# Designs tried in a protein design run: peptides against a protein of PDB entry 3HTU. Part 30

Target 1, 75 residues: chain A of PDB entry 3HTU
Amino acid sequence: RRPEEWGKLIYQWVSRSGQNNSVFTLYELTNGEDTEDEEFHGLDEATLLRALQALQQEHKAEIITVSDGRGVKFF

## One batch from the design tools (peptide; aimed at target 1 V23 R70)

Design b2_p26_8_s3 (made by RFdiffusion4, then SolubleMPNN; from b2_p26_8, 17 letters changed)
Fold by OpenDDE base, seed 5:
Structure b2_p26_8_s3 (fold): chain B 75 residues (1-75), chain A 26 residues (1-26)
Amino acid sequence: as target 1 above (75 residues)
Amino acid sequence: SAEKKKLEELKKKIEEKAKEREELKK
């Protein structure tokens, strides 16, 4: 899958999963219990970041960097 | 676990920064 295709799958999950919190650590998205049944579970961080960057281009997400790591906010 | 605690702290920091950015956006 292309990064934008991964991004689409991730965003679909975010928008349909009933999550009340739109902020995630990268670990939560690919290794969390909530995404165990999703195709993107276990996705490597490098590919994940490219996917999120694609979403960011569409203003659907914002990658957030702090001192201890990175996360993402979905819109 | 220690790892879980670290991830929770990370998420908290991300949430705080997200709020800050939202405030700047408005």
Scores: peptide ipSAE 0.553, ipTM 0.856, DockQ to the pose 0.834
OpenDDE base, seeds 1, 2, 3, 4: peptide ipSAE 0.545, 0.550, 0.547, 0.546; ipTM 0.852, 0.854, 0.853, 0.853; seed 1 fails the geometry check

Design b2_p26_8_s4 (made by RFdiffusion4, then SolubleMPNN; from b2_p26_8, 13 letters changed)
Fold by OpenDDE base, seed 5:
Structure b2_p26_8_s4 (fold): chain B 75 residues (1-75), chain A 26 residues (1-26)
Amino acid sequence: as target 1 above (75 residues)
Amino acid sequence: MKEEEELKKLKKKIEEEAKKREEEKK
């Protein structure tokens, strides 16, 4: 899958699970319990970032960088 | 697996940053 396609799947989960306006660590998205049944579970961080960047271009997410790492807020 | 405590700290910082950015939009 292309990053945009991964982004679509991730955002679909966010929307369907009512997680809009929620904040996640990158780890939560791909390794968390809440996404165990999702296709993107276990996705490598590099690919995840590219997917989120695609969503960011669509104003559906914002990647947040802090001193200890990165996360994302979905809109 | 990442250390849970570290993840909690990270998420807290991300939430704070997100809140900060939202406040700045107002």
Scores: peptide ipSAE 0.593, ipTM 0.863, DockQ to the pose 0.795
OpenDDE base, seeds 1, 2, 3, 4: peptide ipSAE 0.587, 0.589, 0.587, 0.589; ipTM 0.862, 0.862, 0.861, 0.861

## One batch from the design tools (peptide; aimed at target 1 F24 I64 D68 G71)

Design b2_p27_1 (made by RFdiffusion4)
Pose (drawn by RFdiffusion4):
Structure b2_p27_1 (pose): chain A 75 residues (1-75), chain P 27 residues (1-27)
Amino acid sequence: as target 1 above (75 residues)
Amino acid sequence: EEEEKEEDEEEVEEKIEEEKEEEEEEE
């Protein structure tokens, strides 16, 4: 599955829950306790980062760099 | 806009720190 197909799924989960301006760590998206029964749970951080970069090109997400890790804000 | 970015960055730092503490407790 390509980066942007994960991006669409990631974006749909965020939009439907009312988290349209929420900030997430990349870890909690693929390994957190809120996304355990989500389809993207267990996705590696590299493919997740690329899916997020595709969303950023669509102005649907902003990747945040915080020293020892990564996060993302969705729009 | 700058203040909102700074608040976002602090929030992400705090979540990373909580994740690291949880991993240490599990170990």

Design b2_p27_1_s1 (made by RFdiffusion4, then SolubleMPNN; from b2_p27_1, 13 letters changed)
Fold by OpenDDE base, seed 3:
Structure b2_p27_1_s1 (fold): chain B 75 residues (1-75), chain A 27 residues (1-27)
Amino acid sequence: as target 1 above (75 residues)
Amino acid sequence: SEKEREEDKKLVEKKLKEIKEKEKELE
């Protein structure tokens, strides 16, 4: 899959899961319990970042960088 | 807004800290 395709899958999960939180760490998305059954679970960080960057270009997400790591907010 | 961005950053930092603490508990 291309990064854009991964981004689509991730965003679909966010939109349909009924999650009350729109902010995630990158770890939560690919290693969290809430995504264990999703195709993108276990996705490498490099590919994940490219996927999120694709969503960011569409104004569907914003990557958040802090001192101890990264997160993302979905819109 | 800048205020919202700062709040989101703090939330991410909090989440990252919690994950780190969980890792320590497993040692």
Scores: peptide ipSAE 0.558, ipTM 0.868, DockQ to the pose 0.827
OpenDDE base, seeds 1, 2, 4, 5: peptide ipSAE 0.554, 0.552, 0.553, 0.557; ipTM 0.867, 0.866, 0.866, 0.867

Design b2_p27_1_s3 (made by RFdiffusion4, then SolubleMPNN; from b2_p27_1, 12 letters changed)
Fold by OpenDDE base, seed 5:
Structure b2_p27_1_s3 (fold): chain B 75 residues (1-75), chain A 27 residues (1-27)
Amino acid sequence: as target 1 above (75 residues)
Amino acid sequence: SEKEREEDIKKVEEKLKEIKEKEKEEA
């Protein structure tokens, strides 16, 4: 899958679960209990980041970078 | 808004802190 395709799957989950405007760490998205049944669970961080960057270009997400790591807010 | 952005940043930091603390306890 291309990054934008992964982004679509991730955003679909966010929308279906009603978690728009929620904040996640990158770890929560790929390793969290809430996403265990999702196709993107276990996705490597590099690919995840590219997927989120694709969503960011569409104004559907904002990647938040802090000193101890990264997170993302979905819109 | 800038206020909301600051709150979101804080939430990320808090979550990352919790993860780090849990890792230390499990190590």
Scores: peptide ipSAE 0.471, ipTM 0.824, DockQ to the pose 0.872
OpenDDE base, seeds 1, 2, 3, 4: peptide ipSAE 0.469, 0.464, 0.463, 0.468; ipTM 0.824, 0.822, 0.822, 0.824

Design b2_p27_1_s4 (made by RFdiffusion4, then SolubleMPNN; from b2_p27_1, 11 letters changed)
Fold by OpenDDE base, seed 1:
Structure b2_p27_1_s4 (fold): chain B 75 residues (1-75), chain A 27 residues (1-27)
Amino acid sequence: as target 1 above (75 residues)
Amino acid sequence: MEEERRRDIEKVREKLEEIKEKREEEE
C-alpha cells in the first residue's frame, strides 16, 4: 500500500469510531489497544508518518511535534 | 484557536508521557 492508502484506512477508522478532533500519539495508532484489529496496526512509524503527512495535505490531520515526540489531530 | 492549539499540544505531551510510562512498565 502507498502512504496515501494507509492514510485513508487510518482516517476511515477515526471517522467511523467518532474520534474526529481527537489527539493521538503515533505510537497509540499503531500499537494501541484500540487499533489491534485494524490493518494499520503494527505499521512502521516511517510509513505511518508519510500516511499522516498525506492526510495533512488534505487538511484531514495535523501533525503535532513536541520535544518528546509527535502526535496527530484528525479533523 | 491558540487556546485550542495549546490544549492539543498539552494532550500530546500528556499522552506521550503516559505511553512512555506504560512501555517502561512492560519492559
Scores: peptide ipSAE 0.472, ipTM 0.816, DockQ to the pose 0.866
OpenDDE base, seeds 2, 3, 4, 5: peptide ipSAE 0.465, 0.467, 0.458, 0.471; ipTM 0.813, 0.815, 0.809, 0.815; seed 5 fails the geometry check

Design b2_p27_2 (made by RFdiffusion4)
Pose (drawn by RFdiffusion4):
Structure b2_p27_2 (pose): chain A 75 residues (1-75), chain P 27 residues (1-27)
Amino acid sequence: as target 1 above (75 residues)
Amino acid sequence: SHAEFQRSLKERAEAEAARREAEREAE
């Protein structure tokens, strides 16, 4: 599955729950306790990072750099 | 611990996102 297909799914999960301006760690998206039964749970951080970069090009997400890791804000 | 590291990382990401929004409002 390509980066942008994960990106669409990631974006849909965020949009439907009312988290349209929520900030997430990349870890909690693929490994957190809220996304356990989500389809993207277990996705590697490299592919996730690319899916997020595709969303950022569509102005649907902003990747945040915080020293020892990565996060993202969705719009 | 791993859980503490993840909570700290989330709090720092939220503070950075707020800082960037404040800069955009100032412009």

Design b2_p27_2_s1 (made by RFdiffusion4, then SolubleMPNN; from b2_p27_2, 16 letters changed)
Fold by OpenDDE base, seed 5:
Structure b2_p27_2_s1 (fold): chain B 75 residues (1-75), chain A 27 residues (1-27)
Amino acid sequence: as target 1 above (75 residues)
Amino acid sequence: SEEEKLRELQKKAEEKAEEREKKEEEE
């Protein structure tokens, strides 16, 4: 899958689960219990980041960088 | 910890949302 395709799957999960406007660490998205049944569970961080960047271009997400790491807010 | 990171990320996200809201109100 292309990063954009991964982004689509991730955003579909966010929307279907009613978690728009929620904030996640990158670890939570791919390693958390909430996504264990999703195709993107276990996705490598590099591909995840590219997927989220694609969503950010569509104004569906914002990648947040803090001193302790990175996360994302979905819209 | 992941918990501390999440709290910090949430705070930053709220600040960004507040900035966007303020910008929209001023337009």
Scores: peptide ipSAE 0.120, ipTM 0.566, DockQ to the pose 0.368
OpenDDE base, seeds 1, 2, 3, 4: peptide ipSAE 0.112, 0.093, 0.108, 0.099; ipTM 0.543, 0.536, 0.533, 0.563

Design b2_p27_2_s2 (made by RFdiffusion4, then SolubleMPNN; from b2_p27_2, 14 letters changed)
Fold by OpenDDE base, seed 1:
Structure b2_p27_2_s2 (fold): chain B 75 residues (1-75), chain A 27 residues (1-27)
Amino acid sequence: as target 1 above (75 residues)
Amino acid sequence: SEEEKRKELLKKAEEEAKKREEEREEE
């Protein structure tokens, strides 16, 4: 899958679960219990980041960089 | 623990997101 395709799957999950405007760590998205049944569970961080960057270009997500790492807010 | 570190990261990310939201509302 292309990063844009992964981004679509991730955003669909966020929307279906009613978690728009929520903030996640990158770890929660691919390793969390809440996404165990999703196709993107276990996705490598590099590909995840590219997917989130694609969503960010569409103004559907915002990647947040802090001292301890990165998070993401979905809109 | 790694879990505690992730929780701290989440907290910082939420605080940063809130800050950015407030800044956008003020503009």
Scores: peptide ipSAE 0.451, ipTM 0.813, DockQ to the pose 0.921
OpenDDE base, seeds 2, 3, 4, 5: peptide ipSAE 0.432, 0.392, 0.335, 0.292; ipTM 0.803, 0.786, 0.763, 0.741

Design b2_p27_2_s3 (made by RFdiffusion4, then SolubleMPNN; from b2_p27_2, 16 letters changed)
Fold by OpenDDE base, seed 1:
Structure b2_p27_2_s3 (fold): chain B 75 residues (1-75), chain A 27 residues (1-27)
Amino acid sequence: as target 1 above (75 residues)
Amino acid sequence: SEEEKRKKLLKEAEEKAEEREKEEEEE
């Protein structure tokens, strides 16, 4: 899958679960219990970041950089 | 622990996101 395709799957999950406007750590998205049944569970961080960057270009997400790493907010 | 680190990261990210939202509302 391309990063854009992964981004679509991730955003679909966020929308279906009603978690728009929520903030996640990158770890929660790919390693969290809430996404265990999702296709993107276990996705490597590099690919995840590219997927989120694709969503960011569409103004569907914002990658947040903090001292201890990165998070993401979905819109 | 790694869990505590992740919780700290999440909190900081939430605070930063809230701050950004507030700044946008003020502009």
Scores: peptide ipSAE 0.388, ipTM 0.777, DockQ to the pose 0.900
OpenDDE base, seeds 2, 3, 4, 5: peptide ipSAE 0.357, 0.335, 0.330, 0.357; ipTM 0.759, 0.746, 0.746, 0.752

Design b2_p27_2_s4 (made by RFdiffusion4, then SolubleMPNN; from b2_p27_2, 19 letters changed)
Fold by OpenDDE base, seed 4:
Structure b2_p27_2_s4 (fold): chain B 75 residues (1-75), chain A 27 residues (1-27)
Amino acid sequence: as target 1 above (75 residues)
Amino acid sequence: SEEKKREELLKKAEEKAKELEEKRKEE
């Protein structure tokens, strides 16, 4: 899958689960219990980041970078 | 621990998210 396709799957999960306007760590999205049954669970962080960047271009997410790591807010 | 790191990062992310939300409201 392309990063954009992963982004679509991620955002579909966010929307269906009612997680819009929620904040996640990048680790939580791919390693957390909430996404265990999702196809993107276990996705490498590099690909995840590219997927989220695609969503950010669509104004569906905002990547939050801090010195101690990265997170994302979905809209 | 990884969980502790997650909690700290999440806290910072939430604070940043609030800041971004306020900025968007001002636009």
Scores: peptide ipSAE 0.126, ipTM 0.591, DockQ to the pose 0.768
OpenDDE base, seeds 1, 2, 3, 5: peptide ipSAE 0.120, 0.124, 0.066, 0.085; ipTM 0.590, 0.593, 0.538, 0.574

Design b2_p27_3_s1 (made by RFdiffusion4, then SolubleMPNN; its pose is not in this set)
Fold by OpenDDE base, seed 1:
Structure b2_p27_3_s1 (fold): chain B 75 residues (1-75), chain A 27 residues (1-27)
Amino acid sequence: as target 1 above (75 residues)
Amino acid sequence: SDLKKLEEKIKELKKKLEELKKKLEEL
């Protein structure tokens, strides 16, 4: 799959899951219990970042980096 | 007990995770 295709799958899950908070750590997206049944579960971090960057270009997500970790906010 | 220790660790990690999410949300 291309990065934008992964991004689409991730965003679809976010939109349908109805989580209380739209902010996720990168680890939660690919290793969390809530995504165990998703195709993008276990996706490597490099590919995940490319997917999220594609979403960011579409203004659907923002990758946030802080001193103690990285996360993503979905819109 | 080992069970109580694990429960406490889980609670602590969940708290740290929520704190991280709040920080990310504020940026």
Scores: peptide ipSAE 0.125, ipTM 0.582, DockQ to the pose 0.040
OpenDDE base, seeds 2, 3, 4, 5: peptide ipSAE 0.122, 0.123, 0.124, 0.124; ipTM 0.581, 0.586, 0.588, 0.589

Design b2_p27_3_s2 (made by RFdiffusion4, then SolubleMPNN; its pose is not in this set)
Fold by OpenDDE base, seed 4:
Structure b2_p27_3_s2 (fold): chain B 75 residues (1-75), chain A 27 residues (1-27)
Amino acid sequence: as target 1 above (75 residues)
Amino acid sequence: KEKKELEEKIKKIKEKLEEEKKKKEEE
């Protein structure tokens, strides 16, 4: 799958589960309990980041980088 | 204010990161 395709799957989960406007760390998206049954669970961080960047270009997400980590807010 | 909104987002991210750190340390 391309990063854009992963982004689609991730955002579909966000929308279906009512997680819009929610904030996540990158880790909990691919390793958290809430996504255990999703295809993108266990996805490597590099590919995840590219997927989120694709969503950001579509104004569906905002990646937030702080001194000791990164996260994302979905819209 | 846009700056305040960003600061609130950052605060939420930091909070989650700290919670994850705590859980990982307990494992």
Scores: peptide ipSAE 0.253, ipTM 0.745, DockQ to the pose 0.130
OpenDDE base, seeds 1, 2, 3, 5: peptide ipSAE 0.250, 0.167, 0.145, 0.167; ipTM 0.745, 0.671, 0.653, 0.669

Design b2_p27_3_s3 (made by RFdiffusion4, then SolubleMPNN; its pose is not in this set)
Fold by OpenDDE base, seed 5:
Structure b2_p27_3_s3 (fold): chain B 75 residues (1-75), chain A 27 residues (1-27)
Amino acid sequence: as target 1 above (75 residues)
Amino acid sequence: MDIEELEKRIKELKKKREEEARAAALA
């Protein structure tokens, strides 16, 4: 899958589960219990970041960088 | 969730993973 395709799957989950405006760490998004049954669970961080960047271009997400990691807010 | 909360969440998750890694190494 291309990063854009992963982004689509991720955003579909966000909207389907009513997680709009929610904030996640990148780790929680691909390794957390909430996404265990999703196809993107276990996705490597590099590919995840590219997927989120694609969503960010569509103004559907905002990647947040802090001192010890990154998170993402979905819109 | 604000930036402070996000940082706290990241820190807690990292701590948890580190503790699990230590436990696994000692097992």
Scores: peptide ipSAE 0.217, ipTM 0.667, DockQ to the pose 0.769
OpenDDE base, seeds 1, 2, 3, 4: peptide ipSAE 0.198, 0.194, 0.212, 0.188; ipTM 0.653, 0.655, 0.662, 0.645

Design b2_p27_3_s4 (made by RFdiffusion4, then SolubleMPNN; its pose is not in this set)
Fold by OpenDDE base, seed 5:
Structure b2_p27_3_s4 (fold): chain B 75 residues (1-75), chain A 27 residues (1-27)
Amino acid sequence: as target 1 above (75 residues)
Amino acid sequence: SEVEELKKRIEELKKKREEEKKELEEL
């Protein structure tokens, strides 16, 4: 899958699960309990980041970097 | 937890960013 395709899957999950406007760490998106049954669970961070960047280009997400790590807010 | 703390930090950062943006726009 391309990053854009991963992004689509991620955003679909966000939308279906009602997680819009929620904030996630990158880690919990791919390693958290809430996404254990999702195809993108276990996705490597590099690919995840590119996927989220694709969503960000579509204004569907915003990646936020802080001193302690990175997170993402979905819209 | 570490995750929760990070989330809080993210929200705080975003809030500050928006405040700064508003302040700039008001100049």
Scores: peptide ipSAE 0.116, ipTM 0.550, DockQ to the pose 0.075
OpenDDE base, seeds 1, 2, 3, 4: peptide ipSAE 0.101, 0.112, 0.100, 0.101; ipTM 0.554, 0.545, 0.548, 0.553; seed 4 fails the geometry check

Design b2_p27_4 (made by RFdiffusion4)
Pose (drawn by RFdiffusion4):
Structure b2_p27_4 (pose): chain A 75 residues (1-75), chain P 27 residues (1-27)
Amino acid sequence: as target 1 above (75 residues)
Amino acid sequence: EEMEEEMLREMNETLKERAETEAEMRE
């Protein structure tokens, strides 16, 4: 599955729960306790990062760099 | 294994707080 197909699925989960301006760690998206029964749970951080970069090009997400890791804000 | 899982939860909570602060500064 390509980066942008994950990106659409990631964006849909964020949009339907009312988290349209929420901030997330990349870890919590693929390994957190809220996303355990989500389809993207277990996705590697590299592919996730690319899916997020595709969303950023569509102005649907902003990747945040915080020293020892990565996060993302959705719009 | 349980200690590794607790460390990972703590690291994620610390990273989440930093990411929320950085998002507020950018606004």

Design b2_p27_4_s3 (made by RFdiffusion4, then SolubleMPNN; from b2_p27_4, 17 letters changed)
Fold by OpenDDE base, seed 5:
Structure b2_p27_4_s3 (fold): chain B 75 residues (1-75), chain A 27 residues (1-27)
Amino acid sequence: as target 1 above (75 residues)
Amino acid sequence: MEEEEERRRKEREELLKKAKEKAKEME
């Protein structure tokens, strides 16, 4: 899958699960319990980041970078 | 595992804080 396709899957999960406006660490998205049954669970961070960047371009997410890590807020 | 859990928790807390601050700026 392309990053954009991953982004679509991720955002679909966000929408279906009612996680809009929620903040996640990158780890939570791919390693969290809430996404264990999702196709993107276990996705490598590099691909995940590209997927989120695609969503960010669509104003569906905002990548958050802090000193201790990175995360994302979905809209 | 315990140390990792703490690290992840702290990371999330920092992200949440950052997100809140940034949200205000975007408002």
Scores: peptide ipSAE 0.187, ipTM 0.675, DockQ to the pose 0.419
OpenDDE base, seeds 1, 2, 3, 4: peptide ipSAE 0.186, 0.182, 0.181, 0.170; ipTM 0.666, 0.679, 0.666, 0.671

Design b2_p27_4_s4 (made by RFdiffusion4, then SolubleMPNN; from b2_p27_4, 15 letters changed)
Fold by OpenDDE base, seed 2:
Structure b2_p27_4_s4 (fold): chain B 75 residues (1-75), chain A 27 residues (1-27)
Amino acid sequence: as target 1 above (75 residues)
Amino acid sequence: MEEEERRRKEKEEELLKKAKEEAEKRE
């Protein structure tokens, strides 16, 4: 899958679960219990980041960089 | 492995906290 395709799947999950405006760590998106049944579970961080960047281009997410790593807020 | 997982969880929790705080600042 292309990054934008992964982004679509991720955003669909966020929307279906009603978690728009929520903040996630990258790790919990791909390793968290809440996404265990999602296709993007286990996705490597590099690909995930590219997917989120694609969403960011569409103003559907914002990648947040802090001292300890990155998070993401979905809109 | 259990200790490693615990440490990872703690780090992620701290990261999440910081990310939320940063997000709030940007609102």
Scores: peptide ipSAE 0.519, ipTM 0.854, DockQ to the pose 0.905
OpenDDE base, seeds 1, 3, 4, 5: peptide ipSAE 0.514, 0.499, 0.507, 0.517; ipTM 0.852, 0.847, 0.851, 0.854

Design b2_p27_5 (made by RFdiffusion4)
Pose (drawn by RFdiffusion4):
Structure b2_p27_5 (pose): chain A 75 residues (1-75), chain P 27 residues (1-27)
Amino acid sequence: as target 1 above (75 residues)
Amino acid sequence: EEEEEEEQKEEDEEEVEEKIEEEKEEE
């Protein structure tokens, strides 16, 4: 599955829960306790990062750099 | 408006830092 197909699924999960301006770590998206029964749970950080970059190009997400890791804000 | 955007970015960054610290502590 390509980066942008994960990006569409990631974006749909965020949009439907009312988290349209929420901030997430990349870890809690693929390994957190809220996304455990989500389809993207267990996705590696590299592919996740690319899916997020595709969303950022569509102005649907902003990747945040916080010293020892990564996060993301969705729009 | 530019100052409000900068402050919002700083709050976002702090929130990500705090979550990362909590995740490491749980591990």

Design b2_p27_5_s1 (made by RFdiffusion4, then SolubleMPNN; from b2_p27_5, 14 letters changed)
Fold by OpenDDE base, seed 2:
Formats: structure tokens, sequence, C-alpha cells
Structure b2_p27_5_s1 (fold): chain B 75 residues (1-75), chain A 27 residues (1-27)
């Protein structure tokens, strides 16, 4: 899959999950319990980042960088 | 406002930072 395709799958999950929190660490998205049944579970961080960057270009997400790592906020 | 945007941005960063710390602690 292309990064854009992964981004679509991730965004669909976020939109349909019904979660109140729209902020996640990259680890939670690919290694968290909440995404164990998702196709993007286990996705490498590099590909994940590219997927999120694609969403960011569409103003559907914002990558958050802190000293200890990265996260993302979905819109 | 720009101030409100900055405030929200800092809150989001703090939230991410906190979660990252918790994950590291569990590992």
Amino acid sequence: as target 1 above (75 residues)
Amino acid sequence: SEEEKKEQEEKDKELVRKRLEEIKKKE
C-alpha cells in the first residue's frame, strides 16, 4: 500500500472508533491494544509517518513532535 | 485567536509527552 492508502485506513479507524481523544502517539497507533485488529497494526514507523504526512497535507491530521518522540492529532 | 491556538498546541504537546512517558515506564 502507498502511504496515502495507509493514511486513509488510519483516518477511517479514527473516525469510526468513537473515541473522544483525537491525539495519539505513533506507538499507540501501530502497537496499541485498540488497533490490534486493524490492518495498520504493526506498521513500521517510517511508513506510518509518511501516511500521517499525507493526511496532514489534507488538513486531516497534525504531527506533533516533542523531545521524546512524536504524536498526531486528527481532525 | 492566535493565543488560543498556541494554548491548544501546548496542551496537545503535553498530552503526547505524558503518554510517551507512560509507555516508556511500562516497557
Scores: peptide ipSAE 0.592, ipTM 0.870, DockQ to the pose 0.884
OpenDDE base, seeds 1, 3, 4, 5: peptide ipSAE 0.590, 0.591, 0.591, 0.595; ipTM 0.868, 0.869, 0.868, 0.870; seed 5 fails the geometry check

Design b2_p27_5_s2 (made by RFdiffusion4, then SolubleMPNN; from b2_p27_5, 12 letters changed)
Fold by OpenDDE base, seed 5:
Structure b2_p27_5_s2 (fold): chain B 75 residues (1-75), chain A 27 residues (1-27)
Amino acid sequence: as target 1 above (75 residues)
Amino acid sequence: EEKEREEQRKKDEELVKERLKKIKEEE
């Protein structure tokens, strides 16, 4: 899958989940319990980042970088 | 509006920091 395709899958999950908080760590997306049944579970961080960057270009996500790691906010 | 956006970004950053901390505590 291309990064854009992964991004689509991730965003679809976010949209379907209906969670009150749209902010995630990158780890939560690929290693969290909430995504265990998703195809993108276990996705390597490099590919995940590229996927999120694709979503960011579409204004569907914003990658958040802090000193201790990275997260993402979905819109 | 820009100040409000900056404030929101700071809140989001703090939330990410909080979550990262929680993950570390659970590991």
Scores: peptide ipSAE 0.617, ipTM 0.879, DockQ to the pose 0.817
OpenDDE base, seeds 1, 2, 3, 4: peptide ipSAE 0.615, 0.615, 0.615, 0.614; ipTM 0.879, 0.879, 0.879, 0.879

Design b2_p27_5_s3 (made by RFdiffusion4, then SolubleMPNN; from b2_p27_5, 12 letters changed)
Fold by OpenDDE base, seed 5:
Structure b2_p27_5_s3 (fold): chain B 75 residues (1-75), chain A 27 residues (1-27)
Amino acid sequence: as target 1 above (75 residues)
Amino acid sequence: EEEEREKELEELKKKVEEKLKEIKEKE
């Protein structure tokens, strides 16, 4: 899958699960309990980042970098 | 180990939320 396609799957989960406006660390998004049954669970962080960047271009997500790592807010 | 990771992730999440708050306040 292309990053954009991963982004679509991720955002579909966000929308269906009612996680809009929620904040995630990149780790818990692909390794957390809440996404264990999702196709993108276990996705490598590099591909995840590209997927989220695609969503960010569509104003569906905002990637936030802090001193201790990165997170994302979905809209 | 897992508890330590969970704590670190929680702290990161708080920092991300704080950063988002800063962005909101700047808007």
Scores: peptide ipSAE 0.163, ipTM 0.631, DockQ to the pose 0.111
OpenDDE base, seeds 1, 2, 3, 4: peptide ipSAE 0.147, 0.152, 0.146, 0.150; ipTM 0.622, 0.626, 0.621, 0.624

Design b2_p27_5_s4 (made by RFdiffusion4, then SolubleMPNN; from b2_p27_5, 14 letters changed)
Fold by OpenDDE base, seed 5:
Structure b2_p27_5_s4 (fold): chain B 75 residues (1-75), chain A 27 residues (1-27)
Amino acid sequence: as target 1 above (75 residues)
Amino acid sequence: SEEERKKEEEEKKELVEKKLKEIKEKE
């Protein structure tokens, strides 16, 4: 899958799951319990980041960089 | 306002930092 396609899957999950918190760490998305049944679970961070960057270009997500890592907020 | 936007950005960063810390502590 292309990063954009991964982004689509991730965003679909976010949209359909009705998450209370719209902010995630990258780890939560690919290694979290809530995504164990999702196709993107276990996705490598590099591809994940590219996927999120694609979503960011579409104004569907914002990548948040902090000292200890990165997170993302979905819109 | 710009100040409000900055506040929102800081809040998002703090939340991410908090989450990252929590994950690290679980490992």
Scores: peptide ipSAE 0.382, ipTM 0.785, DockQ to the pose 0.845
OpenDDE base, seeds 1, 2, 3, 4: peptide ipSAE 0.376, 0.380, 0.381, 0.373; ipTM 0.781, 0.782, 0.783, 0.780

Design b2_p27_6_s1 (made by RFdiffusion4, then SolubleMPNN; its pose is not in this set)
Fold by OpenDDE base, seed 5:
Structure b2_p27_6_s1 (fold): chain B 75 residues (1-75), chain A 27 residues (1-27)
Amino acid sequence: as target 1 above (75 residues)
Amino acid sequence: SEDEKIVEKKLEEIKKKKEEEKKKELE
């Protein structure tokens, strides 16, 4: 899959799941319990980041960088 | 920002969990 395709899958999950919070760490997306049944579970961070960057270009996400890592906010 | 604080908090929690799991694996 291309990063854009992964981004689509991720965003679909976010949209359908009705999350209480729209902010995630990258780890939560690929290693969290909430995504165990998703195709993007276990996705490598590099590919994940590219996927999120694609979503960011579409104004569907914002990558958040802090001192100890990264997260993402979905819109 | 508030979102950054949320991410930082989540990262700290995950870090703690990972460390605890790692410790258990080595026992």
Scores: peptide ipSAE 0.561, ipTM 0.874, DockQ to the pose 0.881
OpenDDE base, seeds 1, 2, 3, 4: peptide ipSAE 0.559, 0.558, 0.560, 0.560; ipTM 0.873, 0.872, 0.874, 0.873

